Peptides against a protein of PDB entry 2XVC. Designs and how they scored, part 22

Target 1, 50 residues: chain A of PDB entry 2XVC
Amino acid sequence: ITERELLDYIVNNGGFLDIEHFSKVYGVEKQEVVKLLEALKNKGLIAVES

## One batch from the design tools (peptide; made by RFdiffusion4, then SolubleMPNN)

Design b2_p16_6_s1 (from b2_p16_6 with R4K E16K)
Fold by OpenDDE base, seed 4:
Structure b2_p16_6_s1 (fold): chain B 50 residues (1-50), chain A 16 residues (1-16)
Amino acid sequence: as target 1 above (50 residues)
Amino acid sequence: MKLKIKVTEKGYEYLK
């Protein structure tokens, strides 16, 4: 999965992301999801609220 | 881990 695809998922999911669920459904390792989130955050595309 | 994410204006523009 790409950064773009993850961002699109977040938008379409109302901003909510369950890393455990996402990992299982999409077959992406949790560490990779976190890596993508960090990239999105560092680019100023997202901010983690809680 | 369950997260709530804010998508910034920049983020929305990125998707366009």
Scores: peptide ipSAE 0.782, ipTM 0.939, DockQ to the pose 0.916
Fold by OpenDDE base, seed 3:
Structure b2_p16_6_s1 (fold): chain B 50 residues (1-50), chain A 16 residues (1-16)
Amino acid sequence: as target 1 above (50 residues)
Amino acid sequence: MKLKIKVTEKGYEYLK
C-alpha cells in the first residue's frame, strides 16, 4: 500500500484508523502502517489527534 | 491501536 492509498483510506473512514484491524484486513504489517503514518505526518498531510 | 487522525488542508489538496 502507498502513502496516497493509506491517506485515501483514512479520509473515507472518517479519519479513524484501527491499526490492528487494518493490518488484518489488508495484510499489511503493523510496522509498515506506522511507517506510512509517520511519512504522512512528516509531510504535514495528517496529524494524530487521539 | 485505534487512532483518530486529522487530515490537513495540505492532505486534502494532495488527494486532488
Scores: peptide ipSAE 0.781, ipTM 0.938, DockQ to the pose 0.916
Fold by OpenDDE base, seed 2:
Structure b2_p16_6_s1 (fold): chain B 50 residues (1-50), chain A 16 residues (1-16)
Amino acid sequence: as target 1 above (50 residues)
Amino acid sequence: MKLKIKVTEKGYEYLK
């Protein structure tokens, strides 16, 4: 999964992301999801609210 | 872990 794909998912899911659920559904390791989130955050594309 | 993510204006522009 790419940063763009994850961002699209977040938008389409109302901004919510359950890392555990996402990992299971899409077969992506949790650490990979976190890495992508960190990249998005560092690029100023997202902010984690809660 | 459940997160609430804010997509910034820059983020939306990126998706266009």
Scores: peptide ipSAE 0.782, ipTM 0.939, DockQ to the pose 0.916
Fold by OpenDDE base, seed 1:
Structure b2_p16_6_s1 (fold): chain B 50 residues (1-50), chain A 16 residues (1-16)
Amino acid sequence: as target 1 above (50 residues)
Amino acid sequence: MKLKIKVTEKGYEYLK
């Protein structure tokens, strides 16, 4: 999964992301999801609220 | 872990 794909998912999911659920459904390791989130955050594209 | 994520204006511009 790419950064763009993850960002698009987040938008389409109303900003909600369950890492455990996402990992199971899409077959992406949790650590990879976190890595992508950190990249998006560092680029100023997202902010983690809670 | 369940997260609530804000997409910034920059994020939306990125997707355009």
Scores: peptide ipSAE 0.782, ipTM 0.938, DockQ to the pose 0.925

Design b2_p16_6_s2 (from b2_p16_6 with R4K Y12L E16K)
Fold by OpenDDE base, seed 4:
Structure b2_p16_6_s2 (fold): chain B 50 residues (1-50), chain A 16 residues (1-16)
Amino acid sequence: as target 1 above (50 residues)
Amino acid sequence: MKLKIKVTEKGLEYLK
């Protein structure tokens, strides 16, 4: 999965992301999801609220 | 881990 695809998922999921659920559904390692989130954050595309 | 994420204006523009 790409950064763009993850960002699009977040938008279309109302800003909510369950890393455990996402990992299971999309077959992406949890650490890879976190890596993608860090990239999005560092690029100023997202901010984690809670 | 369940997260609430704000997508910034920059993020929204990126997806256009």
Scores: peptide ipSAE 0.776, ipTM 0.938, DockQ to the pose 0.914
Fold by OpenDDE base, seed 5:
Structure b2_p16_6_s2 (fold): chain B 50 residues (1-50), chain A 16 residues (1-16)
Amino acid sequence: as target 1 above (50 residues)
Amino acid sequence: MKLKIKVTEKGLEYLK
């Protein structure tokens, strides 16, 4: 999954992301999801609220 | 882990 795809998912999911659920459904390692989130955050595309 | 994420205006523009 790409950063763009993850960002699009987040938008379409109302800003909510369950890393455990996402990992199971899309077959992406949790560590990879976190890596992508960090990239998005570092690029100023997202901010983690809670 | 469940997260609430804000997509910034930059992020929204990125998706256009």
Scores: peptide ipSAE 0.777, ipTM 0.938, DockQ to the pose 0.911
Fold by OpenDDE base, seed 2:
Structure b2_p16_6_s2 (fold): chain B 50 residues (1-50), chain A 16 residues (1-16)
Amino acid sequence: as target 1 above (50 residues)
Amino acid sequence: MKLKIKVTEKGLEYLK
């Protein structure tokens, strides 16, 4: 999965992301999801609220 | 872990 795809998912999911659920559904390692989130955050595209 | 993510205006523009 790409950064763009993850960002698109987040938008279409109302801003919510369950890392465990996402990992299971999309077959992406949890560490990879976190890596992508960090990239998005570093680019100023997202902020983690809670 | 369940997260609430704020997508910035920059992020929204990125998807356009």
Scores: peptide ipSAE 0.777, ipTM 0.938, DockQ to the pose 0.912
Fold by OpenDDE base, seed 3:
Structure b2_p16_6_s2 (fold): chain B 50 residues (1-50), chain A 16 residues (1-16)
Amino acid sequence: as target 1 above (50 residues)
Amino acid sequence: MKLKIKVTEKGLEYLK
């Protein structure tokens, strides 16, 4: 999965992301999801609220 | 872990 795909998922999921659920459903390692989130954050594309 | 993410204006623009 790409940063763009993850960002799109987040938007379409109302901003909510369950990392464990996402990992299981999409077959992406949890650490990879976190890495993508960090990249998105560092690029100023997202902010983690809670 | 369940997160609530804010997509910034920059993020929304990125998806266009």
Scores: peptide ipSAE 0.777, ipTM 0.938, DockQ to the pose 0.911

Design b2_p16_6_s4 (from b2_p16_6 with R4K Y12L E16A)
Fold by OpenDDE base, seed 5:
Structure b2_p16_6_s4 (fold): chain B 50 residues (1-50), chain A 16 residues (1-16)
Amino acid sequence: as target 1 above (50 residues)
Amino acid sequence: MKLKIKVTEKGLEYLA
């Protein structure tokens, strides 16, 4: 999964992301999801609220 | 772990 695809997913999911659920559904390692989120955050594309 | 993410205006523009 790409950063763009993850960002698009987040938008279409109302801003919610369950890392455990996402990992199971899409077969992406949780660590990879976290790295993608960190990349998005560092690029100023997202902010983690809670 | 469930997260609430805010997509910034920059993020939205990126997807446009």
Scores: peptide ipSAE 0.778, ipTM 0.938, DockQ to the pose 0.911
Fold by OpenDDE base, seed 2:
Structure b2_p16_6_s4 (fold): chain B 50 residues (1-50), chain A 16 residues (1-16)
Amino acid sequence: as target 1 above (50 residues)
Amino acid sequence: MKLKIKVTEKGLEYLA
C-alpha cells in the first residue's frame, strides 16, 4: 500500500483508522501502517487527533 | 489501536 492509498482510505473512512483491523484486512504489517502514517504526518498531510 | 485522523487541507489537495 502507498501513502496515497492509505490517505485515501482514511478520508473515505471518515478519518478513522483501526490499525489492527486494517492490518488483518489488507495484509499490511502494523508497523508498516505506522510508518506510512508517520510519513503522512511529517509531510503535513494528516494530524492524529485521538 | 483505533485512531481518529484529521486530513489537512494540504492532504486533501494532495488527493485532488
Scores: peptide ipSAE 0.778, ipTM 0.938, DockQ to the pose 0.913
Fold by OpenDDE base, seed 4:
Structure b2_p16_6_s4 (fold): chain B 50 residues (1-50), chain A 16 residues (1-16)
Amino acid sequence: as target 1 above (50 residues)
Amino acid sequence: MKLKIKVTEKGLEYLA
């Protein structure tokens, strides 16, 4: 999965992301999801609220 | 871990 695909998912899911659920459904390692989130955050594309 | 994420204006422009 790419950064763009993850960002698009977040938007389409109302801003909610369950890392455990996402990992299970899409077969992506949880560590990879976190890595992508950190990249998006560092680029100023997202902010984690809670 | 369940997160609530804010997509910034920059993020929306990126997807547009």
Scores: peptide ipSAE 0.777, ipTM 0.937, DockQ to the pose 0.917
Fold by OpenDDE base, seed 1:
Structure b2_p16_6_s4 (fold): chain B 50 residues (1-50), chain A 16 residues (1-16)
Amino acid sequence: as target 1 above (50 residues)
Amino acid sequence: MKLKIKVTEKGLEYLA
């Protein structure tokens, strides 16, 4: 999965992301999801609210 | 782990 695909998912999911659920559905390792989130955050594309 | 994420204007522009 790409950063763009993850960002698109977040937008279409109302900003909510369940890492465990996402990992199961898309077959992406949890650590990879976190890595992608860190990249998105560092690029100023997202901010984690809670 | 459940997260609430804000997509910035820059993020929205990126997807547009």
Scores: peptide ipSAE 0.778, ipTM 0.938, DockQ to the pose 0.906

Design b2_p16_7_s1 (from b2_p16_7, 6 letters changed)
Fold by OpenDDE base, seed 1:
Structure b2_p16_7_s1 (fold): chain B 50 residues (1-50), chain A 16 residues (1-16)
Amino acid sequence: as target 1 above (50 residues)
Amino acid sequence: VEIKEDGKLKIKLIEK
């Protein structure tokens, strides 16, 4: 999965991301999802709310 | 990015 694909998913999902669910459905390791999120964050495309 | 126990995140999209 690419950064763009993950971003599109997030947008289409109203900003919600369940990493456990995503990993299971798309067969992407949770660590890879986090890596992609970090990339998106570092590019200023997203902010993770906590 | 810190993953919480439930693995759920709310992401804010930033318009460019």
Scores: peptide ipSAE 0.548, ipTM 0.838, DockQ to the pose 0.641
Fold by OpenDDE base, seed 3:
Structure b2_p16_7_s1 (fold): chain B 50 residues (1-50), chain A 16 residues (1-16)
Amino acid sequence: as target 1 above (50 residues)
Amino acid sequence: VEIKEDGKLKIKLIEK
């Protein structure tokens, strides 16, 4: 999955991300999801709240 | 990024 794809997913889910669910359904390692989130955060596109 | 035990996060989408 790309950063853009993850961002779009987050947008489509109202900002909610269940990493366990996402990993399971989309076959993406949890650490990869975190990596992508960090990238999005560093680009100033997101902020992690909870 | 800190991940809670249930794996659920709330992400704020920043408008640019």
Scores: peptide ipSAE 0.547, ipTM 0.837, DockQ to the pose 0.664
Fold by OpenDDE base, seed 4:
Structure b2_p16_7_s1 (fold): chain B 50 residues (1-50), chain A 16 residues (1-16)
Amino acid sequence: as target 1 above (50 residues)
Amino acid sequence: VEIKEDGKLKIKLIEK
């Protein structure tokens, strides 16, 4: 999965992300999801609220 | 990124 794909998913899901669920459904390691989130955050595209 | 035990996050999308 790419950064853009994850971003689009988050947008389409109303800003909510369940990493446990996402990892399970899309077959992406939790560590990879976190890595992508960090990249998006560092690029100023997202902020993690809770 | 700090992940809660339940793995659920609320993400703010930054526009502009």
Scores: peptide ipSAE 0.548, ipTM 0.835, DockQ to the pose 0.666
Fold by OpenDDE base, seed 2:
Structure b2_p16_7_s1 (fold): chain B 50 residues (1-50), chain A 16 residues (1-16)
Amino acid sequence: as target 1 above (50 residues)
Amino acid sequence: VEIKEDGKLKIKLIEK
């Protein structure tokens, strides 16, 4: 999965991301999802809310 | 990114 694909997923899911669910459904390791989120955050494309 | 026990996050999309 690419940064753009993850971003599109987040947009299409109303901004919600369940990493546990995403990992098992899409076969992407949790650490890879976090890596992509960090990249998106560092590029100023997203902010993670509490 | 700090992950909560339940793994659920709310993401804000930033438009530029």
Scores: peptide ipSAE 0.549, ipTM 0.837, DockQ to the pose 0.649

Design b2_p16_7_s2 (from b2_p16_7, 5 letters changed)
Fold by OpenDDE base, seed 2:
Structure b2_p16_7_s2 (fold): chain B 50 residues (1-50), chain A 16 residues (1-16)
Amino acid sequence: as target 1 above (50 residues)
Amino acid sequence: VEIKEDGKYKIKLIEK
């Protein structure tokens, strides 16, 4: 999964992300999802709340 | 990104 794909997922999911669920559904390691989030955050595209 | 045990996050999209 790419950064853009993850971003689109987040948008389409109302801004909510369940990494455990996402990992199971999409077969992406939780660490990889976090890595992608960090990338999006570093680019100033998202802020992680909660 | 802080790792949460429940894995659940609310993400804010930033317009730019």
Scores: peptide ipSAE 0.647, ipTM 0.872, DockQ to the pose 0.713
Fold by OpenDDE base, seed 4:
Structure b2_p16_7_s2 (fold): chain B 50 residues (1-50), chain A 16 residues (1-16)
Amino acid sequence: as target 1 above (50 residues)
Amino acid sequence: VEIKEDGKYKIKLIEK
């Protein structure tokens, strides 16, 4: 999955992300999802809240 | 990004 694909998913899911669920459904390692979130955050596209 | 035990995050989308 690309950064853009993850961003689109987050937008379409109302800003909510369940990494455990996401990993199981999309076959992406949890570490990879966190890596993508870090990239999106560092690019100023998102802020991670609770 | 801090790893949460429950794996659930609320993400703020930043515009402008």
Scores: peptide ipSAE 0.646, ipTM 0.869, DockQ to the pose 0.679
Fold by OpenDDE base, seed 1:
Formats: structure tokens, sequence, C-alpha cells
Structure b2_p16_7_s2 (fold): chain B 50 residues (1-50), chain A 16 residues (1-16)
């Protein structure tokens, strides 16, 4: 999965991301999803909130 | 990004 694909998913999902669910559905390792989130954050495209 | 136990995150989209 690419950064753009993940960003589009987040946008289309209203900003909500369940990494465990995403990993299972798309066959992407959780650490890979986190890596992509870090990239998006570093580019100033997203902010991760808790 | 810290890995949360529940795996659930709220992401804010930033419009440039």
Amino acid sequence: as target 1 above (50 residues)
Amino acid sequence: VEIKEDGKYKIKLIEK
C-alpha cells in the first residue's frame, strides 16, 4: 500500500483508523501502516490524535 | 506514532 492509498482510506473513513482491522483486511503489517502514518505526519498532511 | 492497544486512532486531515 502507498502513502496516497492510506491517506485516501483515512479521508474516506472520516479520519478514523483501526490499524488492527486495516491490517487484517488489506494484508498489511501493522508496523507498515505505522510507518506510512509517520510519513504522512512528517509531510504535514495529517495529525495523529488520541 | 505510538502503537495503541486497541489499534484505534483518530486522524486529523490537514488542508494546506
Scores: peptide ipSAE 0.647, ipTM 0.871, DockQ to the pose 0.661
Fold by OpenDDE base, seed 3:
Structure b2_p16_7_s2 (fold): chain B 50 residues (1-50), chain A 16 residues (1-16)
Amino acid sequence: as target 1 above (50 residues)
Amino acid sequence: VEIKEDGKYKIKLIEK
């Protein structure tokens, strides 16, 4: 999955991301999802909230 | 990005 694909998913999901769910459904390692989030954050495209 | 126990995140999209 690419950064753009993940960003589009986040947008389409109202900003909510369940990494456990995403990993299972799309077959992407949790670490890869986190890596992509870090990239998006570093580019100033997203902010991650807890 | 800190790992959350529940794996659930709220992502804010930043308009540019």
Scores: peptide ipSAE 0.646, ipTM 0.871, DockQ to the pose 0.658

Design b2_p16_7_s3 (from b2_p16_7, 5 letters changed)
Fold by OpenDDE base, seed 2:
Structure b2_p16_7_s3 (fold): chain B 50 residues (1-50), chain A 16 residues (1-16)
Amino acid sequence: as target 1 above (50 residues)
Amino acid sequence: VEIKEDGKYKIKIIEK
């Protein structure tokens, strides 16, 4: 999964992300999801509120 | 990103 794909997923999911669920559904390691979130955050594209 | 045990996050989209 790409950063853009994850971003789009988050948008389409109302801003909510369940990493455990996402990992199971999409077959992406939880650590990889976190890595992508960090990348998005570092680019100023998202803020993690919870 | 702070790792949460429940894995659940609320994300704000900025898109700068």
Scores: peptide ipSAE 0.662, ipTM 0.879, DockQ to the pose 0.689
Fold by OpenDDE base, seed 3:
Structure b2_p16_7_s3 (fold): chain B 50 residues (1-50), chain A 16 residues (1-16)
Amino acid sequence: as target 1 above (50 residues)
Amino acid sequence: VEIKEDGKYKIKIIEK
């Protein structure tokens, strides 16, 4: 999964992300999801609020 | 990004 694909998913999901659920459904390692979130945050595209 | 026990995050979209 790409950064853009994850970003689009987050948008379509109202900003909510359940990493456990996402990992199971899409077959992406939890570590990879966190890596993508870090990249998006570092680019100023998202902020993690909780 | 801090790892949460429940794995649930609320993300604010900035995009700019």
Scores: peptide ipSAE 0.659, ipTM 0.875, DockQ to the pose 0.665
Fold by OpenDDE base, seed 5:
Structure b2_p16_7_s3 (fold): chain B 50 residues (1-50), chain A 16 residues (1-16)
Amino acid sequence: as target 1 above (50 residues)
Amino acid sequence: VEIKEDGKYKIKIIEK
């Protein structure tokens, strides 16, 4: 999954991301999802609120 | 990004 695809998923999911669920459903390692989140955050595209 | 045991995050999308 790309950064843009993850970003679009988050938008379409109301800003909520369950990494455990996402990993199971989409077959993406949890570590990879965290890596993508870090990238999005570092680019100033997202803020992790909770 | 803070690592959460429950794996659940609330994300804000930032408009630029």
Scores: peptide ipSAE 0.661, ipTM 0.875, DockQ to the pose 0.707
Fold by OpenDDE base, seed 1:
Structure b2_p16_7_s3 (fold): chain B 50 residues (1-50), chain A 16 residues (1-16)
Amino acid sequence: as target 1 above (50 residues)
Amino acid sequence: VEIKEDGKYKIKIIEK
């Protein structure tokens, strides 16, 4: 999965992300999802609020 | 990003 694909998913899901659920559905390791979130955050595209 | 036990996050979209 790409950063853009993850960003689009978050947008389409109203900003809510369940990493456990996402990992199971899309077959992406949880640590990979976290890595992508870090990248998006570092680029100033998202803020993790809770 | 802190790893949460429940795996649930609320993300604010900035982009713009």
Scores: peptide ipSAE 0.660, ipTM 0.875, DockQ to the pose 0.674

Design b2_p16_7_s4 (from b2_p16_7 with P5E H10K F13L H16K)
Fold by OpenDDE base, seed 1:
Structure b2_p16_7_s4 (fold): chain B 50 residues (1-50), chain A 16 residues (1-16)
Amino acid sequence: as target 1 above (50 residues)
Amino acid sequence: VEIKEDGKYKIKLIPK
């Protein structure tokens, strides 16, 4: 999965992300999702509020 | 990004 694909998912899901659910559905390791989140955050595209 | 026990996050989208 790409950063853009994850970003699109977050947008389409109202900003909510359940990594456990996402990992199971999309077959992406939880650590990879976190890595992608870090990338998006570092690029100023997202902020993690909770 | 802090790893949360419940794996649930609320993300703020920042328009670009």
Scores: peptide ipSAE 0.663, ipTM 0.885, DockQ to the pose 0.690; fails the geometry check
Fold by OpenDDE base, seed 3:
Structure b2_p16_7_s4 (fold): chain B 50 residues (1-50), chain A 16 residues (1-16)
Amino acid sequence: as target 1 above (50 residues)
Amino acid sequence: VEIKEDGKYKIKLIPK
């Protein structure tokens, strides 16, 4: 999965992300999702609220 | 990013 794909997923889900669910459904390692989140955050595209 | 045990996050999208 790419940063853009993850961003689009987040947008389409109203900002909600369940990494456990996402990982098992899309076959993406949880560590990879976190890595992508860090990238998106560092680019100023997202902020983790909770 | 803080790792949550429940894996559930609320993400705010920042317009750009």
Scores: peptide ipSAE 0.661, ipTM 0.884, DockQ to the pose 0.693
Fold by OpenDDE base, seed 4:
Structure b2_p16_7_s4 (fold): chain B 50 residues (1-50), chain A 16 residues (1-16)
Amino acid sequence: as target 1 above (50 residues)
Amino acid sequence: VEIKEDGKYKIKLIPK
């Protein structure tokens, strides 16, 4: 999954992300999802609130 | 990004 694909998913999911669920559904390792979130955050595209 | 035990995050989208 790309950063853009993850971003689009987050947008379409109302800003909510369940990494456990996401990992199971999309076959992406949880640590990879976190890595993508870090990238999006560092690019100023998202903020992780809770 | 802090790792959450419940794996659930609320993300704020930053426009522009």
Scores: peptide ipSAE 0.661, ipTM 0.882, DockQ to the pose 0.685
Fold by OpenDDE base, seed 2:
Structure b2_p16_7_s4 (fold): chain B 50 residues (1-50), chain A 16 residues (1-16)
Amino acid sequence: as target 1 above (50 residues)
Amino acid sequence: VEIKEDGKYKIKLIPK
């Protein structure tokens, strides 16, 4: 999964992300999802609120 | 990004 694909998912899911669910459904390791989130955050594209 | 036990995050989108 790419940063853009994850960003699109977040947008389409109303900003909510369940990493456990996402990992199971899309076959992406939790660590990889976190890595992508860090990248998106560092690029100023997202903020993790809760 | 803080690792949450429940794995559930609320994310704000920041338009450029």
Scores: peptide ipSAE 0.661, ipTM 0.884, DockQ to the pose 0.691

Design b2_p16_8_s1 (from b2_p16_8, 5 letters changed)
Fold by OpenDDE base, seed 5:
Structure b2_p16_8_s1 (fold): chain B 50 residues (1-50), chain A 16 residues (1-16)
Amino acid sequence: as target 1 above (50 residues)
Amino acid sequence: MRVYSASNPVKVKVTF
């Protein structure tokens, strides 16, 4: 999965990302999802709300 | 084509 694809998913999913769910459904390793999120965050492309 | 930029970050709530 690309960063853009993940961004598209997040937007299309109402701004929510369940890493466990995403990993299971799309067959992407959880650590890969986290890696992508970190990259996106570092680029300022996402704002993680916690 | 959707445009993403740092001037308008995508808000995301993450569940681990």
Scores: peptide ipSAE 0.779, ipTM 0.931, DockQ to the pose 0.921
Fold by OpenDDE base, seed 2:
Structure b2_p16_8_s1 (fold): chain B 50 residues (1-50), chain A 16 residues (1-16)
Amino acid sequence: as target 1 above (50 residues)
Amino acid sequence: MRVYSASNPVKVKVTF
């Protein structure tokens, strides 16, 4: 999965991302998802909410 | 095609 694909997913999913769920459903390792999120965050493309 | 930019970051709530 690419950064763009993850962004698209987040937007299409109403701004929510359940890493555990995403990992299981899409077969992407949790650490890979986190890696993508960190990259997106560092680029200022996402704002992580608590 | 969506355009993503740092000027308008995508808000995301993450659950682990």
Scores: peptide ipSAE 0.779, ipTM 0.931, DockQ to the pose 0.923
Fold by OpenDDE base, seed 3:
Structure b2_p16_8_s1 (fold): chain B 50 residues (1-50), chain A 16 residues (1-16)
Amino acid sequence: as target 1 above (50 residues)
Amino acid sequence: MRVYSASNPVKVKVTF
């Protein structure tokens, strides 16, 4: 999964991301999801609310 | 297609 794809998912999912759920549904390792989130955050593309 | 930018960050609530 790319950063762009994760952004699209977050927006399409109402701004919510359940890492455990996402990992199970899309077969992406949880640590990979976290890595993508950190990259997006560092680029200022996301604002993590929790 | 959506254009993402740091001037308008996507708010995300994360659950682990």
Scores: peptide ipSAE 0.780, ipTM 0.931, DockQ to the pose 0.941
Fold by OpenDDE base, seed 4:
Structure b2_p16_8_s1 (fold): chain B 50 residues (1-50), chain A 16 residues (1-16)
Amino acid sequence: as target 1 above (50 residues)
Amino acid sequence: MRVYSASNPVKVKVTF
């Protein structure tokens, strides 16, 4: 999964991301999801609310 | 096409 795909998912999912759920449904390792989030955060593209 | 920008960050609530 790409950074853009994750952004699109978040927007389409109402701004919510359940890492456990996402990992199971899309077959992406939890650590990979976290890595993508950190990259997006460092670029200022996301604001993590929790 | 959606455009993402640091001037308008996507708000995300994360659950682990």
Scores: peptide ipSAE 0.779, ipTM 0.931, DockQ to the pose 0.939

Design b2_p16_8_s2 (from b2_p16_8 with D7E N8K)
Fold by OpenDDE base, seed 2:
Order: structure tokens, then C-alpha cells, then sequence
Structure b2_p16_8_s2 (fold): chain B 50 residues (1-50), chain A 16 residues (1-16)
């Protein structure tokens, strides 16, 4: 999965991302999902809510 | 690869 695909997923999922669920459903390691999130965040494309 | 991006950061609620 690419950064853009993850971003699109988040938007289409109402801004929510359940990492455990996503990992299981899409067959992506949790650490990979986190890596993509970090990239998106660093690029200013997402803001992770506390 | 798409180059366009949102004008504002997308708010994300992450659940682990």
C-alpha cells in the first residue's frame, strides 16, 4: 500500500484508522502502517488526533 | 503517483 492509498482510505473511512483492523484486513504489517502514517504526518498531509 | 494533496491536513483518529 502507498501513502496515497492510505490517505484515501482514511478519508473514505471518516478519518478513522484502526491499525489492528487495517492490518488484518489489508494484510499490511502494523509497523508498515505506522511508517506510512509517519510519512503522511511529516508531509503535513494528516494530523493525528490525541 | 498522484501529486495533488488536500489543502488542509486530514484529521485522523488512530486506534491501536
Amino acid sequence: as target 1 above (50 residues)
Amino acid sequence: ERVYSPEKPVKVKVVE
Scores: peptide ipSAE 0.565, ipTM 0.839, DockQ to the pose 0.613
Fold by OpenDDE base, seed 3:
Structure b2_p16_8_s2 (fold): chain B 50 residues (1-50), chain A 16 residues (1-16)
Amino acid sequence: as target 1 above (50 residues)
Amino acid sequence: ERVYSPEKPVKVKVVE
């Protein structure tokens, strides 16, 4: 999964991301999801509320 | 890179 694909998912999911759920559904390791989130955050594309 | 956007940062609620 790419950064853009994750961003699109978040937007389409109302700004909500359940990492455990996403990992199971998309077959992506939780560590990889976190890595992508950090990249998006560092690029100013997302703001993590919690 | 298509990931770039002029819009404001998307607010994200994360559950691990």
Scores: peptide ipSAE 0.561, ipTM 0.837, DockQ to the pose 0.620
Fold by OpenDDE base, seed 4:
Structure b2_p16_8_s2 (fold): chain B 50 residues (1-50), chain A 16 residues (1-16)
Amino acid sequence: as target 1 above (50 residues)
Amino acid sequence: ERVYSPEKPVKVKVVE
């Protein structure tokens, strides 16, 4: 999965991302998802809430 | 490929 694909998924999922669920459904390792999120954040494309 | 968006950052709630 690419950064653009993950960003589109998040937008289409109402800004919610369940990493465990995503990993199981799409067959992507959790560490890879986190890596993509960090990249998106560093580029100013997402703001992780908490 | 460079990811680009002219909009404000997308707010994301992450759950593990």
Scores: peptide ipSAE 0.564, ipTM 0.838, DockQ to the pose 0.548
Fold by OpenDDE base, seed 5:
Structure b2_p16_8_s2 (fold): chain B 50 residues (1-50), chain A 16 residues (1-16)
Amino acid sequence: as target 1 above (50 residues)
Amino acid sequence: ERVYSPEKPVKVKVVE
């Protein structure tokens, strides 16, 4: 999965991301999802809410 | 690259 695909997923999912669920559904390792999130955050494309 | 959009950051709630 690409950064843009993950970003689009987040937007289409109302801004929510369940990493465990996403990992299972899309067959992507949880650590890979986290890496993509960090990249998106570092590029100023997402803001992770506490 | 399409990823680098001039849009506001998307707010994300992460559950893990």
Scores: peptide ipSAE 0.564, ipTM 0.839, DockQ to the pose 0.623

